# Peptides against a protein of PDB entry 6O8C: the designs that were tried, part 22

Target 1, 262 residues: chain A of PDB entry 6O8C
Amino acid sequence: VGLRYEKISLPKIHPRYDLDGDASMAKAVTGVVCYACRTASTLLLYQELMRKGVRWLVELVKDDYNETVHKKTEVVITLDFCIRNIEKTVKVYEKLMKVNLEAAELGEISDIHTKLLRLSSSQGTIESSLQDISSRLSPGGLLADTWAHQEGTHPRDRNVEKLQVLLNCITEIYYQFKKDKAERRLAYNEEQIHKFDKQKLYYHATKAMSHFSEECVRKYEAFKDKSEEWMRKMLHLRKQLLSLTNQCFDIEEEVSKYQDYT

## One batch from the design tools (peptide; aimed at target 1 Y188 Q192 Q199)

Design b2_p14_5_s3 (made by RFdiffusion4, then SolubleMPNN; from b2_p14_5 with D1M I5V P14E)
Fold by OpenDDE base, seed 5:
Structure b2_p14_5_s3 (fold): chain B 262 residues (1-262), chain A 14 residues (1-14)
Amino acid sequence: as target 1 above (262 residues)
Amino acid sequence: MLPEVELTEEDFEE
């Protein structure tokens, strides 16, 4: 679950000249844009942390993969050895049967041989599964982490800093409007300046909100969505690896039962 | 020390 943030919107800006209202409006705008700055920073931090997490998880899964491959290899060696020994035994018994010896034992050994061959055939399926996993983890695979570097916002984008610049402009106007309010009445020239500043405030605020929405929030949401999907797939893959490992252990255990015949 | 390029309003015009 990604970071929750509140939807922010600019207050309604009335065209009417009102020193009290304009000061209040400017204060509200300052607050909103300030929140946007903080939110953008938080969203950026989250993404950076997630990128670290992604890298960590990739390495973890690679380690799991290698362990599984190692175990599979061990089992294959053991199984092949067992099969070879059983085959030798079968040949010996076949020779003995020509001399009227115990047919019953040959049947049992032959059955074991058949079972071992079935186990051996299952190794091909495990190998295929491992190859599939390997392909998915490869740099060009479906589980590549390239998206983590491409999607979302980055410190190099300087989105927070850009918003801060706009916030500074807005804050300056707010403080002026606070002073204007304290004067209760402005001269004609000062009134005109106030009106112009109000327009500037609106411009800066709109720009800030647009930037926040388009460059911060939207990109964050895209990153979040991709990260969630990727994480789900990675966790599933890890479970698959565990399953394959368990299959190897099961085969090993079964083979161990027949080692007494070898 | 990378010069902290202070962002200005011009950074938004690009």
Scores: peptide ipSAE 0.013, ipTM 0.549, DockQ to the pose 0.027
OpenDDE base, seeds 1, 2, 3, 4: peptide ipSAE 0.018, 0.011, 0.012, 0.011; ipTM 0.616, 0.565, 0.567, 0.543; seed 1 fails the geometry check

Design b2_p14_6 (made by RFdiffusion4; failed a check: the pose's geometry)
Pose (drawn by RFdiffusion4):
Structure b2_p14_6 (pose): chain A 256 residues (1-92, 99-262), chain P 14 residues (1-14)
Amino acid sequence: VGLRYEKISLPKIHPRYDLDGDASMAKAVTGVVCYACRTASTLLLYQELMRKGVRWLVELVKDDYNETVHKKTEVVITLDFCIRNIEKTVKVVNLEAAELGEISDIHTKLLRLSSSQGTIESSLQDISSRLSPGGLLADTWAHQEGTHPRDRNVEKLQVLLNCITEIYYQFKKDKAERRLAYNEEQIHKFDKQKLYYHATKAMSHFSEECVRKYEAFKDKSEEWMRKMLHLRKQLLSLTNQCFDIEEEVSKYQDYT
Amino acid sequence: ELEEELEEEREELE
């Protein structure tokens, strides 16, 4: 979804010299830039938080991986150990009652369990190579896409907002005077141009740098999330597959 | 003088 904010544009700046109009215009412009500036700050927060979260979520899946491989090895030393019971040089030269019967069916399941465990390790390694630092789930898009604190985009907007704010405050004063001396009238007319210049620059900067890069980050994250949930589903299927093996071995562990 | 200066500043601003 991303941040739901309203898109607010600069009002039309009429060219006449009008102390009342210019004051009301400057106030409206300052407001729009504040909203743009404040919104630009939240976009940066959502990115910075997203990156802190992706970093952390990746490490958590590594814990879910390590937890699974810790039990896959924990169970193999039971399969290979309980196979050493019913399938060693102890169990099974002509013979008719030497145990080749109904227990041989369990030895068959345990062989298929030990072998099926083989491809578990093959799939388990494949997900480790995606969780690895250089793998195809590495959060490299996270440090490339979008804006950063080092970009200083908020403070850059803030510098322009200050220019605009100072002018608005002066335009209030001018409105209060109802008439401006000669030089002051001219200076006011120039500041009106400066105000428009600063505002359009701040607005276009907010659009082409903050929002554009934010949305690019937003789409990269939706793409990366699909890959993530796809891997988490697979790792989970490998975890359950182990508990299954633990369950089907903990039955045959108790013999007579 | 101030009008010549503001014209120069407007040209720079453009």

Design b2_p14_6_s1 (made by RFdiffusion4, then SolubleMPNN; from b2_p14_6, 4 letters changed; failed a check: the pose's geometry)
Amino acid sequence: ELEEELKKELEKLE

Design b2_p14_6_s2 (made by RFdiffusion4, then SolubleMPNN; from b2_p14_6, 6 letters changed; failed a check: the pose's geometry)
Amino acid sequence: SLEEKLEKELKLLE

Design b2_p14_6_s3 (made by RFdiffusion4, then SolubleMPNN; from b2_p14_6 with E8K R10L; failed a check: the pose's geometry)
Amino acid sequence: ELEEELEKELEELE

Design b2_p14_6_s4 (made by RFdiffusion4, then SolubleMPNN; from b2_p14_6, 4 letters changed; failed a check: the pose's geometry)
Amino acid sequence: ELEEELEKKLKELE

Design b2_p14_7 (made by RFdiffusion4; failed a check: the pose's geometry)
Pose (drawn by RFdiffusion4):
Structure b2_p14_7 (pose): chain A 256 residues (1-92, 99-262), chain P 14 residues (1-14)
Amino acid sequence: VGLRYEKISLPKIHPRYDLDGDASMAKAVTGVVCYACRTASTLLLYQELMRKGVRWLVELVKDDYNETVHKKTEVVITLDFCIRNIEKTVKVVNLEAAELGEISDIHTKLLRLSSSQGTIESSLQDISSRLSPGGLLADTWAHQEGTHPRDRNVEKLQVLLNCITEIYYQFKKDKAERRLAYNEEQIHKFDKQKLYYHATKAMSHFSEECVRKYEAFKDKSEEWMRKMLHLRKQLLSLTNQCFDIEEEVSKYQDYT
Amino acid sequence: VEEELEEEREELEE
């Protein structure tokens, strides 16, 4: 979804010299830039937070991986150990009652369990190579896409907002005077141009730098999330597959 | 002041 904010544009700046109009215009412009500036700050927060989160979520899946491999090895030393019971040089030269019967069916399941465990390790390694630092789930898009604190985009907007704010404040004073001396009238007319210039620059900067890069980051995250949930579903299927093996071995562990 | 503000407006337009 991303941040739901309203897209507010600069009002039309009429060219006449009008002290009342210019004051009301400057106030409206300052407001729009504040909204743009404040919104630009929240966009940076959502990115910075997203990144802190993706970093953390990746490490958590690594814990879910290490937890699973810790049981896969924990169970193998039971399969290979309980196979050493019913399938060693102890269990099974002509013989008819030497145990080749109904227990041989369990030895068959345990052979298929030990072998099926083989491809568990093959798939388990494949997800480790995705969770690895260079793998195809590495959060490299996170540090490339979008804006950063080092970009100083908010304080760049803020510098322009200050120019615009100082002018508005002066335009209030001018409106109060109802008439401007000669030189002051001219300076006011120039500041009106400066105000428009600063505002359009701040607005276009907000659009082409903050929002554009933010949306690019937003789409990269949606694409990376699909990869993530896809891997988490696979790792989970490998975890359940182990508890199954633990369950089907903990039955045959108790014999007579 | 008018000459200076004209020069500054030319610079701003550039």

Design b2_p14_7_s1 (made by RFdiffusion4, then SolubleMPNN; from b2_p14_7, 6 letters changed)
Fold by OpenDDE base, seed 1:
Structure b2_p14_7_s1 (fold): chain B 262 residues (1-262), chain A 14 residues (1-14)
Amino acid sequence: as target 1 above (262 residues)
Amino acid sequence: MDEELEKKMKELEE
């Protein structure tokens, strides 16, 4: 999802001297370049907002990560405590067996111990997953946001201002052509000036459109593509964190079932 | 190229 903009093109510029036609053409060119200026500004604003959003999302995901790590730590402590208690109980029952006392519960306790050890082993996979996520979020990681600062257009590029300068030049010629049109007929010298201004208009317009296309639109599209890809990955990562958190809760719940034996 | 335009463009790049 990104900003939509209309494809713009310059009107045809005829070489023929025509005061009415030239005024109309100049008006159209002014309109097109004006649109380019506004669009460039909008695209820039969007990118700046997206950069802020990216930074915000990174912090949010880091918070999610920290919460998951915290929960995992709690579960590890609880699980380890439970395992230690069960091991003590197992030792007591084993001692009872040595004196030929009936220990019907020993099998059950041993099974619990085995289950707890399996849960403990699963913690290793959770830890590995968290480490992977951490590495991806780290500076230089696969989910680094460095692209947001590199791709696209930036205020420092002064693209809008550059386009505005060209627009001002074009607008000035347009206003002159309006005056020329009102005169209906120009003297020879004024006619020659008009022809030269028409050439200048073409130059400015072409430069503006080239700048808009190459330095604004193209770079914006690149930024958009990168942002979409990155955003998808970040959202997926958040889902992974949620999954890990849920796994921790599941383990905690299962351990709680055996607390009566501890 | 218009010299005035060139000047203005250079000023924006500074």
Scores: peptide ipSAE 0.037, ipTM 0.740, DockQ to the pose 0.065
OpenDDE base, seeds 2, 3, 4, 5: peptide ipSAE 0.018, 0.018, 0.020, 0.034; ipTM 0.534, 0.537, 0.530, 0.732

Design b2_p14_7_s2 (made by RFdiffusion4, then SolubleMPNN; from b2_p14_7, 6 letters changed; failed a check: the pose's geometry)
Amino acid sequence: MEEELESLLKELES

Design b2_p14_7_s3 (made by RFdiffusion4, then SolubleMPNN; from b2_p14_7, 8 letters changed)
Fold by OpenDDE base, seed 3:
Structure b2_p14_7_s3 (fold): chain B 262 residues (1-262), chain A 14 residues (1-14)
Amino acid sequence: as target 1 above (262 residues)
Amino acid sequence: LDEQLQKELEELQK
């Protein structure tokens, strides 16, 4: 899961003055740093898309939570109503039993009452589970999405732009080295400039690759790992909500069996 | 080496 990118490294830079070799080296360096720029941009885009996905999933799960809470509330009301009706019936039969021997019917109704009370007790467990889920989804909860804003790379970091500046400097030197190669031989002063530019190229390239590795790749990987972990937890939470919803439906179905007595 | 080259370059530019 995640974007695949190739591990890149700078070519070997030979200290020897060689117009042909230096031009070839500069071309290779330009290519590598160009790839780093493109990769950094792609990694940034991926993270931005993932952040959108995270926000979307949070809202989805919140909706699921609200629906589950609503269903639970409905079932509680229905169950309580049924219990109250059964209790009234029990009282009536208790009075009638003093006059008419309807002991068998009273026993059946009393058993139903006991079963309904057990169902009512199970609602407390569902409520506790919902409260736990709510706490986890809260801004300070374990499933808060604050990490998505903190981890990884951001457009404000200007990483791509910084790399592009370095790439521009490298590219300029590369084009000069192409010209130098075409001259076959340089005067002493031009040779010294060439050597100096080679050092600059090395400096820029090293800086670019270091920045790419430390500020782009590493942070991306950290973001990726965190996002995967968070996503798994969120999906599990959704399954938990679904389970709670199903439990509410099961209770509702069971209560419906006793509606003839209410 | 970079400082040396820079100094040399500066001298050449005089």
Scores: peptide ipSAE 0.019, ipTM 0.616, DockQ to the pose 0.178
OpenDDE base, seeds 1, 2, 4, 5: peptide ipSAE 0.006, 0.017, 0.017, 0.018; ipTM 0.387, 0.621, 0.603, 0.617; seeds 1, 4 fail the geometry check

Design b2_p14_7_s4 (made by RFdiffusion4, then SolubleMPNN; from b2_p14_7, 5 letters changed; failed a check: the pose's geometry)
Amino acid sequence: MEEELEKELKELES

Design b2_p14_8 (made by RFdiffusion4; failed a check: the pose's geometry)
Pose (drawn by RFdiffusion4):
Order: sequence, then structure tokens, then C-alpha cells
Structure b2_p14_8 (pose): chain A 256 residues (1-92, 99-262), chain P 14 residues (1-14)
Amino acid sequence: VGLRYEKISLPKIHPRYDLDGDASMAKAVTGVVCYACRTASTLLLYQELMRKGVRWLVELVKDDYNETVHKKTEVVITLDFCIRNIEKTVKVVNLEAAELGEISDIHTKLLRLSSSQGTIESSLQDISSRLSPGGLLADTWAHQEGTHPRDRNVEKLQVLLNCITEIYYQFKKDKAERRLAYNEEQIHKFDKQKLYYHATKAMSHFSEECVRKYEAFKDKSEEWMRKMLHLRKQLLSLTNQCFDIEEEVSKYQDYT
Amino acid sequence: LEEELEEQEEELEE
């Protein structure tokens, strides 16, 4: 979804010299830049938080991986150990009652369990190579896409907002005077141009730098999330597959 | 002052 904010544009700046109109215009412009400036700050927060979260979520899946491998090895030392019971040089030269019967069916399941466990390790390694630092789930898009604190985009907007704010405040004073001396009228007319210049620069900067890069980060994250949930579903299927093996071995562990 | 503001306006338009 991303941040739901309203897109607010600069009002039309009429060219006449009008002290009342210019004051009302400057106030409206300052307001739009504040919204743009404040919104630009939240976009940066959502990115910075998203990056702190992706980093953390990746490490958590590594814990879910390590937890699973810890039980896969924990169970193998039971399979290989309980196979060493019913399938060692102790169990099974002509013989007819030497145990080749209904227990041989369990030895068959345990052989298929030990072998099926083989491809578990093959798939388990494949996900480790995606969770690895250089793998195809590395959060490299996270440090490339979008804006950063080092970009100083908010404070850059803030510098322009200050220019615009100082002018508005002066335009209020001018409106109060109802008439401007000669030089002051001219200076006011120039400041009106400066105000428009600063505002359009701040607005276009917000559009082409903050929002454009933010949306690029937003789409990269949606694409990376699909890869993440896809891997988490696979890792989970490997975890359940182990508890299954633990379950089907904990039955045969108790013999007579 | 008018010449200076015209110079500054030219610079701003650049």
C-alpha cells in the first residue's frame, strides 16, 4: 500500500501586484511546501523502517533455518543409530527364522526415510544459498533503491521552505501597510518571483526525487516480498518434513 | 536600485 498522502499542487500565482492577493498567495504556497516537506519526511521514515525490517526478517528466517537443520541432524543420529540396531551385523548362512519377516517392513521404511532425508539436505542447502549474503534474496535493492538519510532530501526542502516562509512573513507585513514605498514595492515584486521560484523548485524536487525514488523502492519491495514468502513456505515444508521423520522414527524407536 | 533589481531579475531568470 505505502503511505496514503494527498497530492497537493502549488496554487496559481497571479502576476498582478496586489498586496492582499500576494499575502494570501504566499500563505497558501508555504502551506503546500510544508505538506510536501512533511510528507517527504514520512516517506523517508517508511523506507528507513522497511530496510530495518527486511534486515531483521532475513535474520529471523536464518534462525528458522538453523532451528530446522539443528533437528535434521538431531534426527539423523537417531535414524543412523536405530538402523544400526535392526540393520547391523547383529540382526541378519541359511536361515528361515532369523528375522526376515514383519520387522523387515520397518527396515524398509527406515531405508526410505534415510534416503528421502538425502534430498532434504539438497533442498535445505539451496535455501541457505538464497539466505546467504550474496544470494538471490540478499537485500541489495534495499540499499540501492529509494532515498537515504545521507541524501539530505528533507533538509534540502527545508532550506527552500525557509526562504518561502521568510517571504510570506514579509508579505504579511506589506499587506498590513496597505501601501508600499517606491523601492519596497519593487523589492516586494522581486520577492514574489523568488517565492515562486523557490516553491516550484521545492515541489519538483519532492516529485522527481522523493516520490519517484520512493515508489521505485516500493515496487522493489513488493517483488522481494514474493520471493521471501516463497522461500519461507519451502523452508516450512522442510521443517514439517523433519517433524514427520521424528514422528515416524519415534514409533519404531520403541521395539521388543 | 532599479538597475540592480533588473540585474538580479536577469540572474534569477538564468

Design b2_p14_8_s1 (made by RFdiffusion4, then SolubleMPNN; from b2_p14_8, 6 letters changed; failed a check: the pose's geometry)
Amino acid sequence: FEEELEKELEELKK

Design b2_p14_8_s2 (made by RFdiffusion4, then SolubleMPNN; from b2_p14_8, 6 letters changed; failed a check: the pose's geometry)
Amino acid sequence: MEEELKRELEELEK

Design b2_p14_8_s3 (made by RFdiffusion4, then SolubleMPNN; from b2_p14_8, 4 letters changed; failed a check: the pose's geometry)
Amino acid sequence: LEEELEKELKELEE

Design b2_p14_8_s4 (made by RFdiffusion4, then SolubleMPNN; from b2_p14_8, 5 letters changed; failed a check: the pose's geometry)
Amino acid sequence: FEEELEEELKKLEE

## One batch from the design tools (peptide; aimed at target 1 R16 N189 K195 F196)

Design b2_p15_1 (made by RFdiffusion4)
Pose (drawn by RFdiffusion4):
Parts: structure tokens; C-alpha cells; sequence
Structure b2_p15_1 (pose): chain A 256 residues (1-92, 99-262), chain P 15 residues (1-15)
């Protein structure tokens, strides 16, 4: 979804010299830039937080991986150990009652369990190579896409907002005077141009730098999330497959 | 009146 904010544009700046109109105009412009500036700050937060989260979530899946491999090895030393019971040089030269019967069916399941465990390790390694630092789930898009604190985009907007704010404040004073001396009238007319210049620059910067890069980061994250949930489903299927093996071995562990 | 002002005119005012 991303941040739901309203898109607010600069009002039309009428060219006439009008002290009342210019004051009202400057106030409206300052307001729009504040919204743009404040919104630009939140966008940066959502990115910075998203990145802290992705980093963390990746490490958590590594814990879910290590937890699973810890039990896969924990169970193998039971399969290979309980196979050493019913399938060693102890269990099974002509013979008819030497145990080749109904227990041989369990030895068959245990052979298929030990072999099926083989491809578990093959799939388990494949997900480790995606969780690895250079793998195809590395959060490399996270440090490339979108804006950063080092970009100083908010304080760049803020510098322009200050220019615009100082002018508005002066325009209030001018409105109060109802009439401007000669030179002051001309300076006011120039500051009106400066105000428009600063505002359009701040607005276009917000659009083409903050929002554009934010949306690019937003789409990269939706794409990376799909990959993530796809891997988490697979790792989970490998975890359950182990508990299954533990369950089907903990039955045959108790013999007579 | 228009609110247009050139930078040259502002310099002259400053002088």
C-alpha cells in the first residue's frame, strides 16, 4: 500500500501586484511546501524502517533455517543409529527364522526415510544459497533503490521552505502597510518571483526525487516480498518434513 | 500594475 498522502499542488500565482492577494498567495504556497516537506520526511521513514525490517526478517529466516538443520542432523543420528540396530551385522548362510519377516518392512521404510532425507539436504542447501549474502534474496535493492538519509532530501526541501516562509512573513507585513514605498514595492515584486521560483523548485524536487525514488523502492519491495514468502513456504515444508521423520522414527525406536 | 521586476532594476535600486 505505502503511505497514503494527498497530492497537493501549488496554487496559481497571479501576476498582478496586490498586497492582499500576494499575502494570501504566499501563505497558501508555504502551506503546500510544508505538506510536501513533511510528507517527504515520512516517505524517508517508511524506507528506512522497511530496510531495518527486511534486514531483520532475513536474519529471522536464517534462525528458522538453523533451527531446522539442527533437527535434521539431530534426527539423522537416530536414523543412522537405529538402522545400525535392525540392519547391522547383528540382525541378518541359510536361514528361515532369522528375522527376514514383518520387521523387514520397517527396515524398508527406514531405508526410504534415510534416502528421502538425502534430497532434503539438497533442497535445504538451495535455500541457504538464497539466504546467503550474495544470493538471490540478498537485500541489494534495499540499499540501491529509494532515498537515503545521506541524500539530505528533507533538509534540502527545508532550506527552500525557509526562503518561502521568510517571504510570506514579509508579505504579511507589507499587507499590513496597505501601501508600499517606492523601492519597497519593487523589492516586494522581486520577492514574489523569488517565492514562486523557490516553491516550484521545492515541489518538483519533491516529485522527481522523493516520490519517484520512493515508488521505485515500493515496487522493488513488493517483488522481493514474493520471493521471500516463496522461500519461507519451502523452508517450512522442509521443517515439517523433519518432524514427520522424527515422528515416524520415534515409533520404530521402541522395539522388542 | 504588474509585479515583474528584473534583477538589473533591483541592482539600480540598491545602488
Amino acid sequence: VGLRYEKISLPKIHPRYDLDGDASMAKAVTGVVCYACRTASTLLLYQELMRKGVRWLVELVKDDYNETVHKKTEVVITLDFCIRNIEKTVKVVNLEAAELGEISDIHTKLLRLSSSQGTIESSLQDISSRLSPGGLLADTWAHQEGTHPRDRNVEKLQVLLNCITEIYYQFKKDKAERRLAYNEEQIHKFDKQKLYYHATKAMSHFSEECVRKYEAFKDKSEEWMRKMLHLRKQLLSLTNQCFDIEEEVSKYQDYT
Amino acid sequence: ESAYVTEEELEEIRE

Design b2_p15_1_s1 (made by RFdiffusion4, then SolubleMPNN; from b2_p15_1, 5 letters changed)
Fold by OpenDDE base, seed 4:
Structure b2_p15_1_s1 (fold): chain B 262 residues (1-262), chain A 15 residues (1-15)
Amino acid sequence: as target 1 above (262 residues)
Amino acid sequence: ESSYVSEEELEELLK
């Protein structure tokens, strides 16, 4: 799960002045930092896409929640209506029983009434579950998506741009080292410049790699981990909502069996 | 010249 990237490391930089070796080293460094820059960009893009996905999923789950609440409300109304009608019937039969009506009919209706009351009780449990889900989805809840806006890397961090600047500096030195290599021998002053540039190259490369690892990769991994955890919880919640919806349908079906008595 | 990346690949990466 998530984007795969290769672990990169800087090549060894030898302190010895060697035009051929330095050019090769500079090339390798340029390649590594270039890869880091591109990877950082890709990781950023991935996170931005994931944030969109998170927002989408939140809205989807909210819709599921609202649908479940609506269905629950519908069933409650139907059930309450049925209960009221049965209760009226029971009262009538109780009065008639005093005038020698058959006890068997009253018993059947009373049993239906008891069953309906049990179904009504189950609605209370569903309501409690929905309230729990609502609390989890609410701001500050366990399933809040605030983490998606906080974790990871963001365009505003300018990480890619910072790496690009360093890459540009490194690339310039690499090109110079290619030229130096072609010269085969440098004058004293040029040699000193080469040595200083080599130090600068190392400095820029190290800075780039540190920034990449600490500000890009690390934060990305944290984002990915939180995303995976959150996603699992959200999917589970959707299943819970579906279960509650199905329970409402089951209750509605059960109530429909007794509508002939109402 | 020892290289982790070919000249062509490097050129493409730098674009």
Scores: peptide ipSAE 0.043, ipTM 0.766, DockQ to the pose 0.028
OpenDDE base, seeds 1, 2, 3, 5: peptide ipSAE 0.018, 0.043, 0.043, 0.041; ipTM 0.649, 0.768, 0.766, 0.763; seed 5 fails the geometry check

Design b2_p15_1_s2 (made by RFdiffusion4, then SolubleMPNN; from b2_p15_1, 7 letters changed)
Fold by OpenDDE base, seed 5:
Structure b2_p15_1_s2 (fold): chain B 262 residues (1-262), chain A 15 residues (1-15)
Amino acid sequence: as target 1 above (262 residues)
Amino acid sequence: SSSFVSEEELEELLK
């Protein structure tokens, strides 16, 4: 999970005045910051797509939960009805025993009653598990998707736009340095301007790289880590729901064996 | 590797 990108760094900026070297340096800086802009855009897009995926998965799991709850409810109703009928039957047989009916039949029904009560107890455990899952998926729960809206980079941060502004400034200086190189030698005033522009280039480049690293890459990595952890937990939760559903089916099947006695 | 960006690569990056 996640996008791979190349680690980028600024070239060494020499303090010495050198028209050829400065043009080459400016070219390299422009390339690095261009790559940073594109990378930031790609990372942002990826995160937005992941957020959509997270929302989709949450809805899917909620649907799975609701289906499980529905099945559980159905089984509880069936089981409770069966228990009530068996209890009535037990009372009837107890009365009949006063008239010398075989104790063996009462014993069988009593055993069935005991088994049904055990199944009812297991339903209580399933209910508790479902409540736990519900609490985890609820707002403020451990599996809430609030992190997806908070972590990482967002379009509202305007990181790409901020980097693009800096890139424009850098590119302008690069083109000027390319012209300066072509002149081979500058007059004193032009040389001073070149030196000042070199300082500006350094400032813009440093600002761009800091912003890229701290506000784009770092936040992206944090989002990536949280998304991976959350996804793992959600997949595990889906497996738990499936297990609970299967338990409900198993109980239903067991109860169906005793319906002839009700 | 930033020092080895070709003119073509730079032009592509600027598009």
Scores: peptide ipSAE 0.055, ipTM 0.787, DockQ to the pose 0.028
OpenDDE base, seeds 1, 2, 3, 4: peptide ipSAE 0.042, 0.052, 0.053, 0.022; ipTM 0.762, 0.787, 0.786, 0.604

Design b2_p15_1_s3 (made by RFdiffusion4, then SolubleMPNN; from b2_p15_1, 6 letters changed)
Fold by OpenDDE base, seed 3:
Structure b2_p15_1_s3 (fold): chain B 262 residues (1-262), chain A 15 residues (1-15)
Amino acid sequence: as target 1 above (262 residues)
Amino acid sequence: ESSYVSEEELKKLLE
């Protein structure tokens, strides 16, 4: 998923002096470079919006993480409380067993105790998973958003402005070529100026296209690829958090079944 | 002078 843009190329350049042809060529070049400027601006805007989205998603996932941690903590407290109560009950019944009283009930309570201890052991796995997620989200972690500030193009690069300067130069030459065309014939000096301007036009156009391709398009594509990869990983992480949350709820539900014995 | 600008001359400007 990303912005679609058309591949652009400079028109055919004819080295021959031709007032009509040169005017037409200059017009076409102006159009192409103008498109490059607009496209560069659009690509920049897209990246800036994506950076905002990345920051938003990071905060969202951090919130999800905190909620999961909170839920896990709640379950741990509840479970520990239940275990302690069952242990007290077991001790009481063990004392009664010395007199051969309530033997059947002791067996049932002991089984519950064993089940609760197993549930408690699973909390360690959840904790470990949460710690792993936390480490991945940390500033130095694998899911850090530092790439969003490094990859792609930025307003500070002034790419659009640089292209605009070149476009202005090209446009000026184009307008001159329109005037030259209207004259049909130029004096020797004017003809030489026209030829020099044509060379300048080619220089500016080539520079613009090179800058657009190398500094705008290429970096944008790199940013796009990185963002897609990162977002996929973040979404997966969010699913993991949801899974952990559900595990906590499942444990809580199971513990509730034994509360009648506590 | 010549009404033709050589490709070589154009390339030199791009160097």
Scores: peptide ipSAE 0.018, ipTM 0.540, DockQ to the pose 0.181
OpenDDE base, seeds 1, 2, 4, 5: peptide ipSAE 0.016, 0.016, 0.018, 0.016; ipTM 0.526, 0.526, 0.551, 0.525; seed 4 fails the geometry check

Design b2_p15_1_s4 (made by RFdiffusion4, then SolubleMPNN; from b2_p15_1, 5 letters changed)
Fold by OpenDDE base, seed 1:
Order: structure tokens, then sequence, then C-alpha cells
Structure b2_p15_1_s4 (fold): chain B 262 residues (1-262), chain A 15 residues (1-15)
């Protein structure tokens, strides 16, 4: 789960003046920071896609909830209707019993009535469960998606662009070091410039890696962890909704067996 | 972004 990336670190930068070594070092630094830029971009894209996915899943679960509520409502109506009809039948048989008629049929109908009342009572539990789910999905609820907007990195942070600027500076120095290497020997002034640029290279590289680690990777990891937790909870909620739906169907099926008596 | 970025511009961007 989540994007995989390689751990990166800057190569050791030696203080020694060495045209060949400095060119090689600069090349390596350029590569590392380039990777950081690409990785930061990929991590950002992933998070943006996940945010879309989160919104999609929320809507999906809300639809599931509404369907379950609808089904529950239908069952309640059907059940109540059946109960009313059975109660009428019970009253008729009770009147017949006053004239000392058969009691066996009355017993059967009374048992059905009792069963239906139990089924009706179970609807209260379903209703309570649905209310709980609704509260969790509501704004400010336990399954709110506000974290998706707060955690992680965002395009507005301009992290990729910031890293790219640093990469450009580093790359420029690298190309100069390639030229310096080709010269084999530098005049005094050019040598001093080379040494100065090497210090700048280190500064830019360090800044880039720090930014990448603290503002890109760290925040991404936090986002990933929260998203995984939230996603697991949402999927579990969907299973709960399915269970409630199935309970409604089971009740409906059982009620249908007694409709022959109405 | 352009490769020609001044130090001052870099500082501003990274603030």
Amino acid sequence: as target 1 above (262 residues)
Amino acid sequence: ESSYVTEEELKKLLE
C-alpha cells in the first residue's frame, strides 16, 4: 500500500580541490537532487489522486447508506401492515372463542403475531445501527474526510518548484565543473571561483535534501498512514451496511411467509 | 523553471 521510493542521500563532498573528483561529485549530486524532484512530484500526484478517491468513496458509501435506509423503510411498512392484518384476524378468532369454537387455529395465529412483533422489535436495532453510521459519516464525524485536505503535500506548497530551482542551480555548477575538468588546469582566479562554486553546490544540495525530507517525504508518510486507517474504517462500514441490508431482506422474506394469513 | 535564477530569487522562493 502506498508508493515505494528509494532512500537517497548526498554523496560525500570532499574539501580537496580536484577537478576530476569535483566534476564526478557534482554529477552525483545532480542525480540525487533530480531524483528528489521526480519523487516529490510523484508523491504529490499520488496524494491528489487519493484525495479524489476519498471523495469518491464517501459518495459511494453514502449511496449505500441511502439504499439501506430505503430498504429498511420498505420492510417497516410491510411489517406494520402485516401486523395490523394479523391483529384483526386474532380479534375475529377471539370472538369465535366466546362461542366455544376451536382454539387450535387461534393459537397458531397468536404465535405468528408474537413472531411479527419480535421482528418489529429488531427493526429498532437496525435503526440504531443506521443512526450510528449516519453520525459517523456526518460532518465532524469519526469518518470525516477533513484529514485529506489537511495532511500531506499540496500543489500550493510549491515543493516541486522549489526543488527544481535548487536543481537548476546545482546543474549549472555541474556543467561548469565539466568544463573545468576539460581544461585540466585552471588559472588562479578560475580556481578560486571553482572552490567558491563548490561551496554553493553543497549549500544548494543540503537545502534540497532537507526540504525533500521534511516537507515532502515526512508529510507524505503522514498522509499515507491516515489514509490507510481511514480507508480500512470506511470499508468496514460498507460491510456493516451490507449486513444491515441483508437483515432487512431476511425479515422481508420471513414476513412474506405470513402474508398468506392476511 | 528557468535555470537562470538569482540567489535572491532562490531565497524568496524558499522562504
Scores: peptide ipSAE 0.027, ipTM 0.578, DockQ to the pose 0.041
OpenDDE base, seeds 2, 3, 4, 5: peptide ipSAE 0.021, 0.013, 0.013, 0.013; ipTM 0.659, 0.479, 0.482, 0.479

